# Designs tried in a protein design run: peptides against a protein of PDB entry 2L9B. Part 9

Target 1, 91 residues: chain A of PDB entry 2L9B
Amino acid sequence: ANFLSQKFPELPSGIDVNINMTTPAMMISSELAKKPKEVQLKFLQKFQEWTRAHPEDAVSLLELCPQLSFVTAELLLTNGICKVDDLIPLA
Target 2, 91 residues: chain A of PDB entry 2L9B as posed
Amino acid sequence: ANFLSQKFPELPSGIDVNINMTTPAMMISSELAKKPKEVQLKFLQKFQEWTRAHPEDAASLLELCPQLSFVTAELLLTNGICKVDDLIPLA

## One batch from the design tools (peptide; aimed at target 1 W50 V59)

Design b1_p13_8_s4 (made by RFdiffusion4, then SolubleMPNN; from b1_p13_8, 8 letters changed)
Fold by OpenDDE base, seed 1:
Structure b1_p13_8_s4 (fold): chain B 91 residues (1-91), chain A 13 residues (1-13)
Amino acid sequence: as target 1 above (91 residues)
Amino acid sequence: SLIDDFMAVMDKA
């Protein structure tokens, strides 16, 4: 099985999006923004913990889904967790 | 690297 299905077996099927990074990121961010703030914050916390605990898998995930960097950035900004200057490393 | 940059940002969470 592919990486995503193996590491996240309970993920629902996705939808095809265009190959650029911005549009997929905006779509994901839009869906996340529909969730309560507490859910968004919990997601960020869990994602942070997961990345620390599984750095090799995090690399694989970001290589396969580079749009997640933009999603994370937007989620951090919209929740007032970081400033734009804090995102310079991703630029 | 990508992972280092990502972790730097995630550390803000």
Scores: peptide ipSAE 0.323, ipTM 0.826, DockQ to the pose 0.049
OpenDDE base, seeds 2, 3, 4, 5: peptide ipSAE 0.318, 0.316, 0.317, 0.321; ipTM 0.825, 0.824, 0.824, 0.825

## One batch from the design tools (peptide; aimed at target 1 P12 I28 L32 F70)

Design b1_p14_1 (made by RFdiffusion4)
Pose (drawn by RFdiffusion4):
Structure b1_p14_1 (pose): chain A 91 residues (1-91), chain P 14 residues (1-14)
Amino acid sequence: as target 2 above (91 residues)
Amino acid sequence: GAWEWVEYLMNFID
């Protein structure tokens, strides 16, 4: 993964989830949604600028690392910026 | 987790 070793070498793997009692998706929501609204908005706007400045980088990262793809989507959902039906066009 | 990505990218982008 030369693209990552060059640009994104310190990518987090994610937390370990016991999916015998808790689903990853539910944790994903409670994870981002338990945060104050300012955080999702701060991340998304800051990230929006970064991805505009670096469309290839940002898209390719989302291509390989799904946590961010859905992290962005869930944050869009919790703020009401986008809905699930708005994400299926992306899917 | 998903939060790790938020923290990482916020620091990365800064």

Design b1_p14_1_s1 (made by RFdiffusion4, then SolubleMPNN; from b1_p14_1, 9 letters changed)
Fold by OpenDDE base, seed 1:
Structure b1_p14_1_s1 (fold): chain B 91 residues (1-91), chain A 14 residues (1-14)
Amino acid sequence: as target 1 above (91 residues)
Amino acid sequence: GPMDWVDWLLEKIE
C-alpha cells in the first residue's frame, strides 16, 4: 500500500492528470472554488491543524502530491489571506 | 521544498 492509502483510508482512487503540476492544481482549485468561502476557510483551517499535528506526514503528502502546495497557495490568495509577495520565498 | 511549504502553511493559515 502507498502512503495515501495508508494515511487516508476511504480515499477515492483519484483521476490521472497531465504530468505537470499546474494542471492538477488548477483542477483541484476549480472544484474548491465552487464551495462557499466559509467552507474553503474551514478546509484551510483543518489542513493546518492536521499539518501541525502530523508535520512529517504533511511533508510526505506534499512530496507525493506537489500540486497541493499550489492549491493551498491559490486558496490563500483568492481568499485574501496572503499576497503574492508572501509566496516569493517558496517560488 | 515540501518542508518549507509546511512551515509556511503553519504561519499563514489562521
Scores: peptide ipSAE 0.370, ipTM 0.851, DockQ to the pose 0.061
OpenDDE base, seeds 2, 3, 4, 5: peptide ipSAE 0.364, 0.366, 0.369, 0.338; ipTM 0.849, 0.850, 0.851, 0.841

Design b1_p14_1_s2 (made by RFdiffusion4, then SolubleMPNN; from b1_p14_1, 8 letters changed)
Fold by OpenDDE base, seed 5:
Structure b1_p14_1_s2 (fold): chain B 91 residues (1-91), chain A 14 residues (1-14)
Amino acid sequence: as target 1 above (91 residues)
Amino acid sequence: GPMDWVEWLLKYIE
């Protein structure tokens, strides 16, 4: 089994989108933006906690799904958790 | 890259 199926066994099949970074990130961010702020923050918190607990798996996930870094950045910015300048070094 | 993001996240959320 691949990384995603092993680490996220309940993950649905999902849908395919453009393979570039921008389009998938925009689509994911758009869907997340439809959720209440509290849900967005809870999701981000859980992702951060998971990343803290499983940094090696987080690296693997972001390598496989690089669009998630853009999604995370947008969540942090739009919810006022960090500033644009905080993310510049990651560009 | 991904490692930079993880490192940043770990530092930022610590």
Scores: peptide ipSAE 0.374, ipTM 0.849, DockQ to the pose 0.057
OpenDDE base, seeds 1, 2, 3, 4: peptide ipSAE 0.331, 0.365, 0.356, 0.369; ipTM 0.841, 0.847, 0.845, 0.847

Design b1_p14_1_s3 (made by RFdiffusion4, then SolubleMPNN; from b1_p14_1, 8 letters changed)
Fold by OpenDDE base, seed 2:
Structure b1_p14_1_s3 (fold): chain B 91 residues (1-91), chain A 14 residues (1-14)
Amino acid sequence: as target 1 above (91 residues)
Amino acid sequence: GGMDWVNWLLSYID
């Protein structure tokens, strides 16, 4: 099993988006933006908790799925948790 | 890279 199958056995099927690396992030962010704020915050909370507990796996995930970095940043930004200036070093 | 993003994300965890 690949990394995703091993670490996320209950992950639902997805679709490939191969236009560019930014488009997948925008698509994911747009879907998350359709959810209530409490759902967005819960997603962020769980991801943060998991990242804290499994930083090495989080690195692997973000390198395998770099779109998630931008999705996470977008969630933090749109929910007022971070500022745009906080993202400049990562851009 | 991924490590930079992880470290950045961790900075927002209480």
Scores: peptide ipSAE 0.376, ipTM 0.845, DockQ to the pose 0.060
OpenDDE base, seeds 1, 3, 4, 5: peptide ipSAE 0.373, 0.370, 0.373, 0.339; ipTM 0.844, 0.843, 0.844, 0.836

Design b1_p14_1_s4 (made by RFdiffusion4, then SolubleMPNN; from b1_p14_1, 9 letters changed)
Fold by OpenDDE base, seed 1:
Parts: structure tokens; sequence; C-alpha cells
Structure b1_p14_1_s4 (fold): chain B 91 residues (1-91), chain A 14 residues (1-14)
């Protein structure tokens, strides 16, 4: 079993997407953007809480799914939580 | 990299 199957047993199989990181990120961000702002903020909060509790797993997740970094950045920007300049060190 | 993102997430999300 891979990392995702082990750490997220209820995670669906997902779908293959183009090999670049931008297209997967756009697809995920598009789906998240359909949800109310309150839901998006709650998602970010829960992601942070999980990351705080499981920092090594969070690193592994972002290594396996680098598109999630782009998704997170997009959520933070579109919800006015941070500015583009705040992300420069990560670019 | 991922480690930088983890550190950043912990500091910027309230």
Amino acid sequence: as target 1 above (91 residues)
Amino acid sequence: GPLDWVDWLLSYIE
C-alpha cells in the first residue's frame, strides 16, 4: 500500500491528470472554489491542525502530491489570508 | 520544498 492508502484509508482512488502540477492544482482549486468561504476556511484550518499534529506525514504528502502546495497557495490568496509577496520565499 | 511549506502553513493559517 502507498502512503495515501495507509494514512487516508477512506480516500477514493482519484483520477489521473496531466503530468504537470498546474493542471491538477487548477482542477482541485476549481472544486474547492465551489464551496462557501466558510467551508474553504475550515478546510485550511483542519489542514493546518493536521499538519501540526503530523508534520512528517505532511511533508510526505506534499512530496507525493506537490499540486497541494499550489492549491493551498490559491486558497490563501483567494480568501485574502495572505498576499503574493508572502509566498515569494516558497516559489 | 515541502518542509518549507509545512513551516509556512503553521505560521500563516490562523
Scores: peptide ipSAE 0.361, ipTM 0.842, DockQ to the pose 0.060
OpenDDE base, seeds 2, 3, 4, 5: peptide ipSAE 0.360, 0.355, 0.358, 0.358; ipTM 0.842, 0.839, 0.840, 0.841

Design b1_p14_2 (made by RFdiffusion4)
Pose (drawn by RFdiffusion4):
Structure b1_p14_2 (pose): chain A 91 residues (1-91), chain P 14 residues (1-14)
Amino acid sequence: as target 2 above (91 residues)
Amino acid sequence: DEVLDEIYEILSEI
């Protein structure tokens, strides 16, 4: 993964989830949604600028690392910026 | 990069 070792070498793997009692998706929501609204908006706007400045980098990262793909989508959902039905055009 | 640090922080929480 030369693209990552060059640009994104310190990518987090994610937390370990016991999916015998908790689903990853539910954790994903409670994880981002338990955060104050300012955080999702701060992340998304700051990220929006970064991805505009770096469309190839940002898209390719989302291509390989799904946590951020859905992290962004869940944050869009919790703020009401986008809905699930708005994400299936992306899917 | 500062933005990447924040991305990494958010990703580490998942």

Design b1_p14_2_s1 (made by RFdiffusion4, then SolubleMPNN; from b1_p14_2, 5 letters changed)
Fold by OpenDDE base, seed 2:
Structure b1_p14_2_s1 (fold): chain B 91 residues (1-91), chain A 14 residues (1-14)
Amino acid sequence: as target 1 above (91 residues)
Amino acid sequence: SEVLQLINEILSEV
């Protein structure tokens, strides 16, 4: 069992996407963008709480799934939480 | 992780 299956046994299988970082991020971001702003903000909040509570797992997750970094960045930008300059380290 | 640190830093401002 890989990291995801071990730490998130309740996750669905998901769908196949192009083997790159950009396409998965774009797809995830587009799906999240369909949700109300309140849902997006709550997601970010819960994600932050989880990362704070489980920093080692969070690092592993983001290393394994770097597309999530771009997804998070996009959510931060589109919700006006930060500026582009704040995300320079992620570029 | 630099990414994690940045994410948490930014989210802390909200």
Scores: peptide ipSAE 0.233, ipTM 0.762, DockQ to the pose 0.050
OpenDDE base, seeds 1, 3, 4, 5: peptide ipSAE 0.228, 0.231, 0.226, 0.230; ipTM 0.758, 0.762, 0.758, 0.761

Design b1_p14_2_s2 (made by RFdiffusion4, then SolubleMPNN; from b1_p14_2, 5 letters changed)
Fold by OpenDDE base, seed 2:
Structure b1_p14_2_s2 (fold): chain B 91 residues (1-91), chain A 14 residues (1-14)
Amino acid sequence: as target 1 above (91 residues)
Amino acid sequence: SEVLELINEILSEV
């Protein structure tokens, strides 16, 4: 079992996407963008709480799934939480 | 992780 299956056994199978960084991030971001702003903000909040509680797992997750970094960045930007300059280290 | 630190830093401002 890989990291995701071990730590997140309740996750669904997911959807196959192009083997690159941009496409998965774009797809996830577009789906999240369909949700109300309140839902997006709650997601970010819960994600932060989880990362703070489980920093080692969070690092592993983001290393394994670097597309999530771009997704998070996009959510932060589109919700006006940060500026583009704040995301330079992620670019 | 630089990414994690940045994310948490930014989210802390919310």
Scores: peptide ipSAE 0.240, ipTM 0.766, DockQ to the pose 0.050
OpenDDE base, seeds 1, 3, 4, 5: peptide ipSAE 0.236, 0.235, 0.235, 0.233; ipTM 0.762, 0.762, 0.763, 0.761

Design b1_p14_2_s3 (made by RFdiffusion4, then SolubleMPNN; from b1_p14_2, 7 letters changed)
Fold by OpenDDE base, seed 2:
Parts: sequence; C-alpha cells; structure tokens
Structure b1_p14_2_s3 (fold): chain B 91 residues (1-91), chain A 14 residues (1-14)
Amino acid sequence: as target 1 above (91 residues)
Amino acid sequence: SEVLKLIREILASV
C-alpha cells in the first residue's frame, strides 16, 4: 500500500481508465461519488487536519500526486463546501 | 503552482 492508501483509506483504490470517451477526471469523479457522503467528509476532515499540521508536506504531496488536487477540489465542490470561484486563482 | 497553494489553503481554512 502506498502512502495515500495507508494514510487516507477513505480514498478509492486506483482503477484502470477506459479511454472510450472517458477521462481520468471523469473516472475519479465517478469513483468518489460512489463513496457515502460520510466517507467523503471524513476524508476531507482527515486531509484537512493533516494539511494544517503539515503544510509543507501537503504542498509536496499535491505536487507529487496531482490527482489528489482534483480529488480535493471535487469533494469540496460536490459537498457544497466551496464554490467554483473559490478554486480559481486570480493570478 | 498557484492552484496547488490555493487548494491547500482552502482545505486548511474551511
């Protein structure tokens, strides 16, 4: 098991992506949506706490695992925690 | 990345 699966078991396991009109982002969104809302929120809570405690490592992790940025953004949006405008940098 | 920094900041602040 990798760091993400061990630290954040609420995340879906990786699966193969079907190229037939399906993007990795679509697959991630679909797999995330299969998780109960409680599990989604639990992940966000744990990731929030870890990120707050380890901001430098959080940046490094997000750079190493860009898919995690999408996961985080998707969950924030779909759970109504953030608006799209919140995720758009001005610069 | 500004996007990465923003995501981290938002996550830590909500």
Scores: peptide ipSAE 0.163, ipTM 0.747, DockQ to the pose 0.047
OpenDDE base, seeds 1, 3, 4, 5: peptide ipSAE 0.155, 0.149, 0.155, 0.150; ipTM 0.739, 0.729, 0.740, 0.740

Design b1_p14_2_s4 (made by RFdiffusion4, then SolubleMPNN; from b1_p14_2, 6 letters changed)
Fold by OpenDDE base, seed 2:
Structure b1_p14_2_s4 (fold): chain B 91 residues (1-91), chain A 14 residues (1-14)
Amino acid sequence: as target 1 above (91 residues)
Amino acid sequence: SEVLKLINEILSSV
């Protein structure tokens, strides 16, 4: 079992996405962007709480699924939480 | 990681 299966056994099955960095990130961001702003903010807050509670797993997750870093960045930008300059270290 | 650190730093403002 991979990291995701071990740590998140309740995850639903995913969908096929092109094997690259951009396509998965764009698809995930697009789906999340369809949710109300309040839901997006709640997601970010819950994600932050989880990362703080499980920093080692969070690092592993972001290394395994680097597209999530781009998704998070997009949510931060679109919700006005940060500016592009704040994300320069990710570039 | 630097990515996680940055994310948490930014989200601290939420």
Scores: peptide ipSAE 0.259, ipTM 0.785, DockQ to the pose 0.051
OpenDDE base, seeds 1, 3, 4, 5: peptide ipSAE 0.255, 0.252, 0.253, 0.255; ipTM 0.780, 0.780, 0.780, 0.783

Design b1_p14_3 (made by RFdiffusion4)
Pose (drawn by RFdiffusion4):
Structure b1_p14_3 (pose): chain A 91 residues (1-91), chain P 14 residues (1-14)
Amino acid sequence: as target 2 above (91 residues)
Amino acid sequence: HQEIIDLWKEVTDL
C-alpha cells in the first residue's frame, strides 16, 4: 500500500467491537452521534476543504479505508445534511 | 495528510 505509506501511513484501524451483542453500525451511529453537533460539523467542513484541495488523495483514502467513508455518511445523517437515500447514489 | 488523520482520530474511535 505505497499510496498510504507515502501519504497516509498513520491510518487508524478502528476499535474492536464485540459484535455478538452490539452491531458495528449501531456503534457507528452512537459513536458519532453522541458527540456535540459542533464536532461533526467541524470535521466535515475541515474535511470538505481538505478533500477539495486533495480530491485524488481524499477519494483514494475513502476507497481503501471504509471507516471514513461511512463516518462521513453517518455525520451527514446525524446533522441532516444528507439522508440514507442520498447515500445510495454514492453506493 | 497528517492533519486529516488527526482529525479522523479526533472525531471517532473508528

Design b1_p14_3_s1 (made by RFdiffusion4, then SolubleMPNN; from b1_p14_3, 7 letters changed)
Fold by OpenDDE base, seed 1:
Structure b1_p14_3_s1 (fold): chain B 91 residues (1-91), chain A 14 residues (1-14)
Amino acid sequence: as target 1 above (91 residues)
Amino acid sequence: SRELIDLYKEVSSF
């Protein structure tokens, strides 16, 4: 198993995307939504704690795995933790 | 990105 699967088992496993039927973003959102809210929040908590402890590695990980940026933003929004306006400065 | 990490670190609770 890769680092993400081992460190953050709350995340869905990687999935093949058929761009003729859906977008990668829609696929990721769908898979995330299959997880209970408690699991989603646990991932956010663990990722935040890891990010606080290893900020340089966290930046490198987001560069290596750009899908993870979408995951974190999606979970913050869908769980009502952040608003879209909170993410505008990141664009 | 660094900006996303900075925002994430500042979230008070989940």
Scores: peptide ipSAE 0.143, ipTM 0.741, DockQ to the pose 0.053
OpenDDE base, seeds 2, 3, 4, 5: peptide ipSAE 0.131, 0.132, 0.135, 0.130; ipTM 0.731, 0.733, 0.738, 0.732

Design b1_p14_3_s2 (made by RFdiffusion4, then SolubleMPNN; from b1_p14_3, 7 letters changed)
Fold by OpenDDE base, seed 5:
Structure b1_p14_3_s2 (fold): chain B 91 residues (1-91), chain A 14 residues (1-14)
Amino acid sequence: as target 1 above (91 residues)
Amino acid sequence: SSELIELYKEVTSF
């Protein structure tokens, strides 16, 4: 048993974007774009609330699942919530 | 957490 299996048993195994950024990033961006803006914003709201309630789990999850970091950044940018400059300190 | 996972299952599969 590990953190992911215990805390997120329904989480897909996925593929680490860091080993191949181009194709996975394109696919993720494409899938995100299919989601209505309302759904995108709702996700950000839910994710924000969840991370506030579970900060340690959130850190662990994002470290283990870099796809989620990409998703979050993409949604923040595409919805105009933040600019690229705002993410530079995190890179 | 359940809603969060369900919403983004597809993108995390990549």
Scores: peptide ipSAE 0.062, ipTM 0.628, DockQ to the pose 0.453
OpenDDE base, seeds 1, 2, 3, 4: peptide ipSAE 0.060, 0.061, 0.058, 0.061; ipTM 0.634, 0.636, 0.631, 0.637

Design b1_p14_3_s3 (made by RFdiffusion4, then SolubleMPNN; from b1_p14_3, 8 letters changed)
Fold by OpenDDE base, seed 3:
Structure b1_p14_3_s3 (fold): chain B 91 residues (1-91), chain A 14 residues (1-14)
Amino acid sequence: as target 1 above (91 residues)
Amino acid sequence: SSELIELYKEVSSF
């Protein structure tokens, strides 16, 4: 069993997108924008708490699912919580 | 967290 199956057994598999029509980032941003602000902020809060409590698992999750890295960064930026320069050390 | 899992399930499909 891999990490994702163990920790997040109900997660769907990611899909590829037609890069000529859109980008994964564009699709993710669109889907995120459909969520109410309070839901976005709750996600950030819970993810931050979980990450602090489980840093090794968080690293593994972000490595295996880089979409989540984009999600987190996008939400931080769009909600005015951080600036682009704040993310540079994480690249 | 239900919110975390719900959102991640959605974005993981991309």
Scores: peptide ipSAE 0.069, ipTM 0.648, DockQ to the pose 0.397
OpenDDE base, seeds 1, 2, 4, 5: peptide ipSAE 0.061, 0.055, 0.063, 0.058; ipTM 0.637, 0.637, 0.648, 0.634; seed 5 fails the geometry check

Design b1_p14_3_s4 (made by RFdiffusion4, then SolubleMPNN; from b1_p14_3, 8 letters changed)
Fold by OpenDDE base, seed 5:
Structure b1_p14_3_s4 (fold): chain B 91 residues (1-91), chain A 14 residues (1-14)
Amino acid sequence: as target 1 above (91 residues)
Amino acid sequence: ASELINLYKEVSSF
């Protein structure tokens, strides 16, 4: 029950991670992949629209929640919207 | 973060 879950319900809820078996990044990637493609794309669309309307707030949010940067990059890559070369300069 | 946002904003379609 936070801003992210309410504003972007397409995102998975936070879950525990067994760090001995996987990394947090791997777990995030796995949970994202469980969402239907249409849900993933809907999140991207909604997040883009919100970002365009509130660009400074979006930057602040990504600074506050750096995992969201991973989410965005992961979804752009896995859905073939961006290539790795598109993101390398931003890393 | 700002650079990532800029890239994201430039995506024409999903």
Scores: peptide ipSAE 0.167, ipTM 0.746, DockQ to the pose 0.053
OpenDDE base, seeds 1, 2, 3, 4: peptide ipSAE 0.155, 0.128, 0.033, 0.092; ipTM 0.738, 0.712, 0.613, 0.683

Design b1_p14_4 (made by RFdiffusion4)
Pose (drawn by RFdiffusion4):
Structure b1_p14_4 (pose): chain A 91 residues (1-91), chain P 14 residues (1-14)
Amino acid sequence: as target 2 above (91 residues)
Amino acid sequence: HKELIEDLKELNLV
């Protein structure tokens, strides 16, 4: 993964989830949604600028690392920026 | 890139 070792070498793996009692998707929502609205908006706007400045980098990272792909989607959902039906065109 | 990674860590990825 030379692309990552060059540009994104310190990517987080994610937390370990006991999916015998809690689904990852539900945790994903409660994880981002339990945060104050300012955080999702702060992340998405800051990230929006970073991804505009670096479309290849940002897209390729989303290509390989799904947490961010759905982290962004869930944040879009919780703020009402986009809906699930708006994400299927991305899917 | 590093700043984005740090931002990602703040979101506690599942």

Design b1_p14_4_s1 (made by RFdiffusion4, then SolubleMPNN; from b1_p14_4, 6 letters changed)
Fold by OpenDDE base, seed 3:
Structure b1_p14_4_s1 (fold): chain B 91 residues (1-91), chain A 14 residues (1-14)
Amino acid sequence: as target 1 above (91 residues)
Amino acid sequence: SSELTEWLKSLNPV
């Protein structure tokens, strides 16, 4: 398994996407929602802790894997941790 | 987008 699989096992596995049936963003949201809330929150906790401990590595990772930014934002929103207005200043 | 499609495929690759 690669770095993401081992470091953040709470993340969904990659999946094939049929873009004729749905949008990629919707698929990401759907796959995330399939995980139990406890698992979603555990990912957020671990990712937050790792980011705080390794801020430069975190920046590099998010540049390499921009899907993680979408994942993080989606999980924050769907779990009620922040509102869309809270993300506006970060745009 | 096509980019997000690839991002999803690579979200947690085995």
Scores: peptide ipSAE 0.144, ipTM 0.709, DockQ to the pose 0.083
OpenDDE base, seeds 1, 2, 4, 5: peptide ipSAE 0.097, 0.084, 0.092, 0.074; ipTM 0.626, 0.667, 0.666, 0.651

Design b1_p14_4_s2 (made by RFdiffusion4, then SolubleMPNN; from b1_p14_4, 7 letters changed)
Fold by OpenDDE base, seed 2:
Structure b1_p14_4_s2 (fold): chain B 91 residues (1-91), chain A 14 residues (1-14)
Amino acid sequence: as target 1 above (91 residues)
Amino acid sequence: SSELTEMFKSLNPV
């Protein structure tokens, strides 16, 4: 298992995206939605705590893995934690 | 971008 799978087991496993049939965003949204709400919220909690404890590593990770930024944003939106306006500065 | 698409091909990158 990679770092993300070990540290954040609530995340979906890595899968490939067939860009001829779907978009990465669609696949991420779909795979995240398969997780129970409690699992989604647990990931957000753990990721928030880790980010606060390791801000420099978090920045590096999000730069290296932009899909993780989308994951976080999607979960915040779909769970009603953030509004689109809250994410505009990040877009 | 094509680069971003490639980066997103794996939901959980190494």
Scores: peptide ipSAE 0.035, ipTM 0.592, DockQ to the pose 0.086
OpenDDE base, seeds 1, 3, 4, 5: peptide ipSAE 0.034, 0.034, 0.035, 0.034; ipTM 0.592, 0.592, 0.586, 0.576

Design b1_p14_4_s3 (made by RFdiffusion4, then SolubleMPNN; from b1_p14_4, 6 letters changed)
Fold by OpenDDE base, seed 1:
Structure b1_p14_4_s3 (fold): chain B 91 residues (1-91), chain A 14 residues (1-14)
Amino acid sequence: as target 1 above (91 residues)
Amino acid sequence: SSELIEWIKSLNPV
């Protein structure tokens, strides 16, 4: 089993996306943006808690799925959790 | 990605 199957056994089957960073990130962000703000914030809360509890797995996830770095950044920005300048050193 | 995760961890709780 790959990393995703091992750590996220209930994750639904993925879909193929074109080979780039932008389109996958846009697709994921678009779906998340359709959810109520409370749901988005809860997702970020759970993700933050998960990164604190399992930092190595969190890093591995972003390395395996680099598009999620952009998705995470977009969620943080659109929900007013950080500013663009905060992310510049992390790019 | 490592820096991003470390930064997220350091933020105030969402």
Scores: peptide ipSAE 0.515, ipTM 0.912, DockQ to the pose 0.051
OpenDDE base, seeds 2, 3, 4, 5: peptide ipSAE 0.504, 0.503, 0.502, 0.506; ipTM 0.908, 0.907, 0.908, 0.909

Design b1_p14_4_s4 (made by RFdiffusion4, then SolubleMPNN; from b1_p14_4, 8 letters changed)
Fold by OpenDDE base, seed 1:
Formats: sequence, C-alpha cells, structure tokens
Structure b1_p14_4_s4 (fold): chain B 91 residues (1-91), chain A 14 residues (1-14)
Amino acid sequence: as target 1 above (91 residues)
Amino acid sequence: ASELTQWFKSLNPV
C-alpha cells in the first residue's frame, strides 16, 4: 500500500486528463461524484485532520498538487458545507 | 507526496 491508498483511500484512482475532450475540472468533478457521499465526507474529515497535524506538509502538498485544492473546494461546495462566497477570501 | 503527484498527472505544474 502506498501513501495515497493508506492516507486517502477515499480519493479516486489517479488518471490523466485528455484536454481534447474535457477539462481537468470536469474530470475531477466527475470522478469525485462517483464516490458515495459518506466516502466524500470521510475524505474531507481525514484531510482536515491531517492538515492540522502536518501544516507544513499540507502546504507543500497543495502547492505541488493544485488538483487537491480543487478537490477540496469541490467537495466542500457540492456537499453544501461551504458556499462560493466563503472561498473568496482564500483566493 | 510522490504518489499524489501521479494523481491527475496532467495537472502537475512542473
């Protein structure tokens, strides 16, 4: 088991984006939506806890993998936890 | 972190 499967098994499997047919945002949204709501919420909980425990590592990871920032925002929005206006101060 | 960079590799900024 790798880091991804151990720490964040709730995330979809890795995949590339074909920019000729879709956008990264569409692909991320589609893959996330395939997971049950309880799995999506569990990821958010675990990721939040990990971020609090490892703030420096979390910052580095989100800088290296901007798709994870989109994932987090998308899940917060689609599950009704946050509204778009709530994220504006972070942009 | 290396495994996560392979997740949606096309989105890697580097």
Scores: peptide ipSAE 0.055, ipTM 0.611, DockQ to the pose 0.092
OpenDDE base, seeds 2, 3, 4, 5: peptide ipSAE 0.054, 0.051, 0.075, 0.038; ipTM 0.648, 0.625, 0.661, 0.620; seed 4 fails the geometry check

Design b1_p14_5 (made by RFdiffusion4)
Pose (drawn by RFdiffusion4):
Structure b1_p14_5 (pose): chain A 91 residues (1-91), chain P 14 residues (1-14)
Amino acid sequence: as target 2 above (91 residues)
Amino acid sequence: AEVLEEIYEILSEI
C-alpha cells in the first residue's frame, strides 16, 4: 500500500466491537451522533476543503478505508445534510 | 496536517 505509506501512513484501524451484542452500524451512528453537532460540521467542512484541495488523495483514501466513507455518510445523515437515499447514488 | 490529524482522530473512534 505505497499510496498510504507515502501519504496516509498513520491511518487508524478502528475500535474493536463485540458484534455478538452490538452491531457495527448502530455503534457507528451512536458514535458520531453522540458528539455535539459542532463536531460533525467542523469535521465535514474542514474535510470538505481538504478533499477539494486533494480530490485524488481524498477519494483514494475513501476507496481503501471504509470507516471514513461511512463516517462521512453518517455525519451527513445526523445533520440532515444528506439522507440514506442520497447515499445510494454514491453506492 | 491538522486535517489529517482530525481525520485520524475521528477514524480512531470508529

Design b1_p14_5_s1 (made by RFdiffusion4, then SolubleMPNN; from b1_p14_5, 5 letters changed)
Fold by OpenDDE base, seed 2:
Structure b1_p14_5_s1 (fold): chain B 91 residues (1-91), chain A 14 residues (1-14)
Amino acid sequence: as target 1 above (91 residues)
Amino acid sequence: SEVLELINEILSSV
């Protein structure tokens, strides 16, 4: 079993996307952007809480699924939480 | 990681 299966056994099955970095990130961001702002903010807060509680797993997750870094960045930008300059270290 | 640190830093302002 991979990291995701071990740590998140309740995850539903995913859908096929292109193997490149951009397509998965855009698809996830697009779906999340359809949710109300309150839901997006709650997601970010819950994600932060989880990463703080499980930093080692969070690092592993972001390394395994680097598209999530782009998704998070997009949510931060679109919700006005940060500016592009704040994300320069990710570029 | 640098990415995680940045995310948490930014989210801490929310």
Scores: peptide ipSAE 0.237, ipTM 0.765, DockQ to the pose 0.050
OpenDDE base, seeds 1, 3, 4, 5: peptide ipSAE 0.233, 0.232, 0.228, 0.232; ipTM 0.762, 0.762, 0.760, 0.762

Design b1_p14_5_s2 (made by RFdiffusion4, then SolubleMPNN; from b1_p14_5, 4 letters changed; failed a check: a repeat of another design)
Amino acid sequence: SEVLELINEILSEV

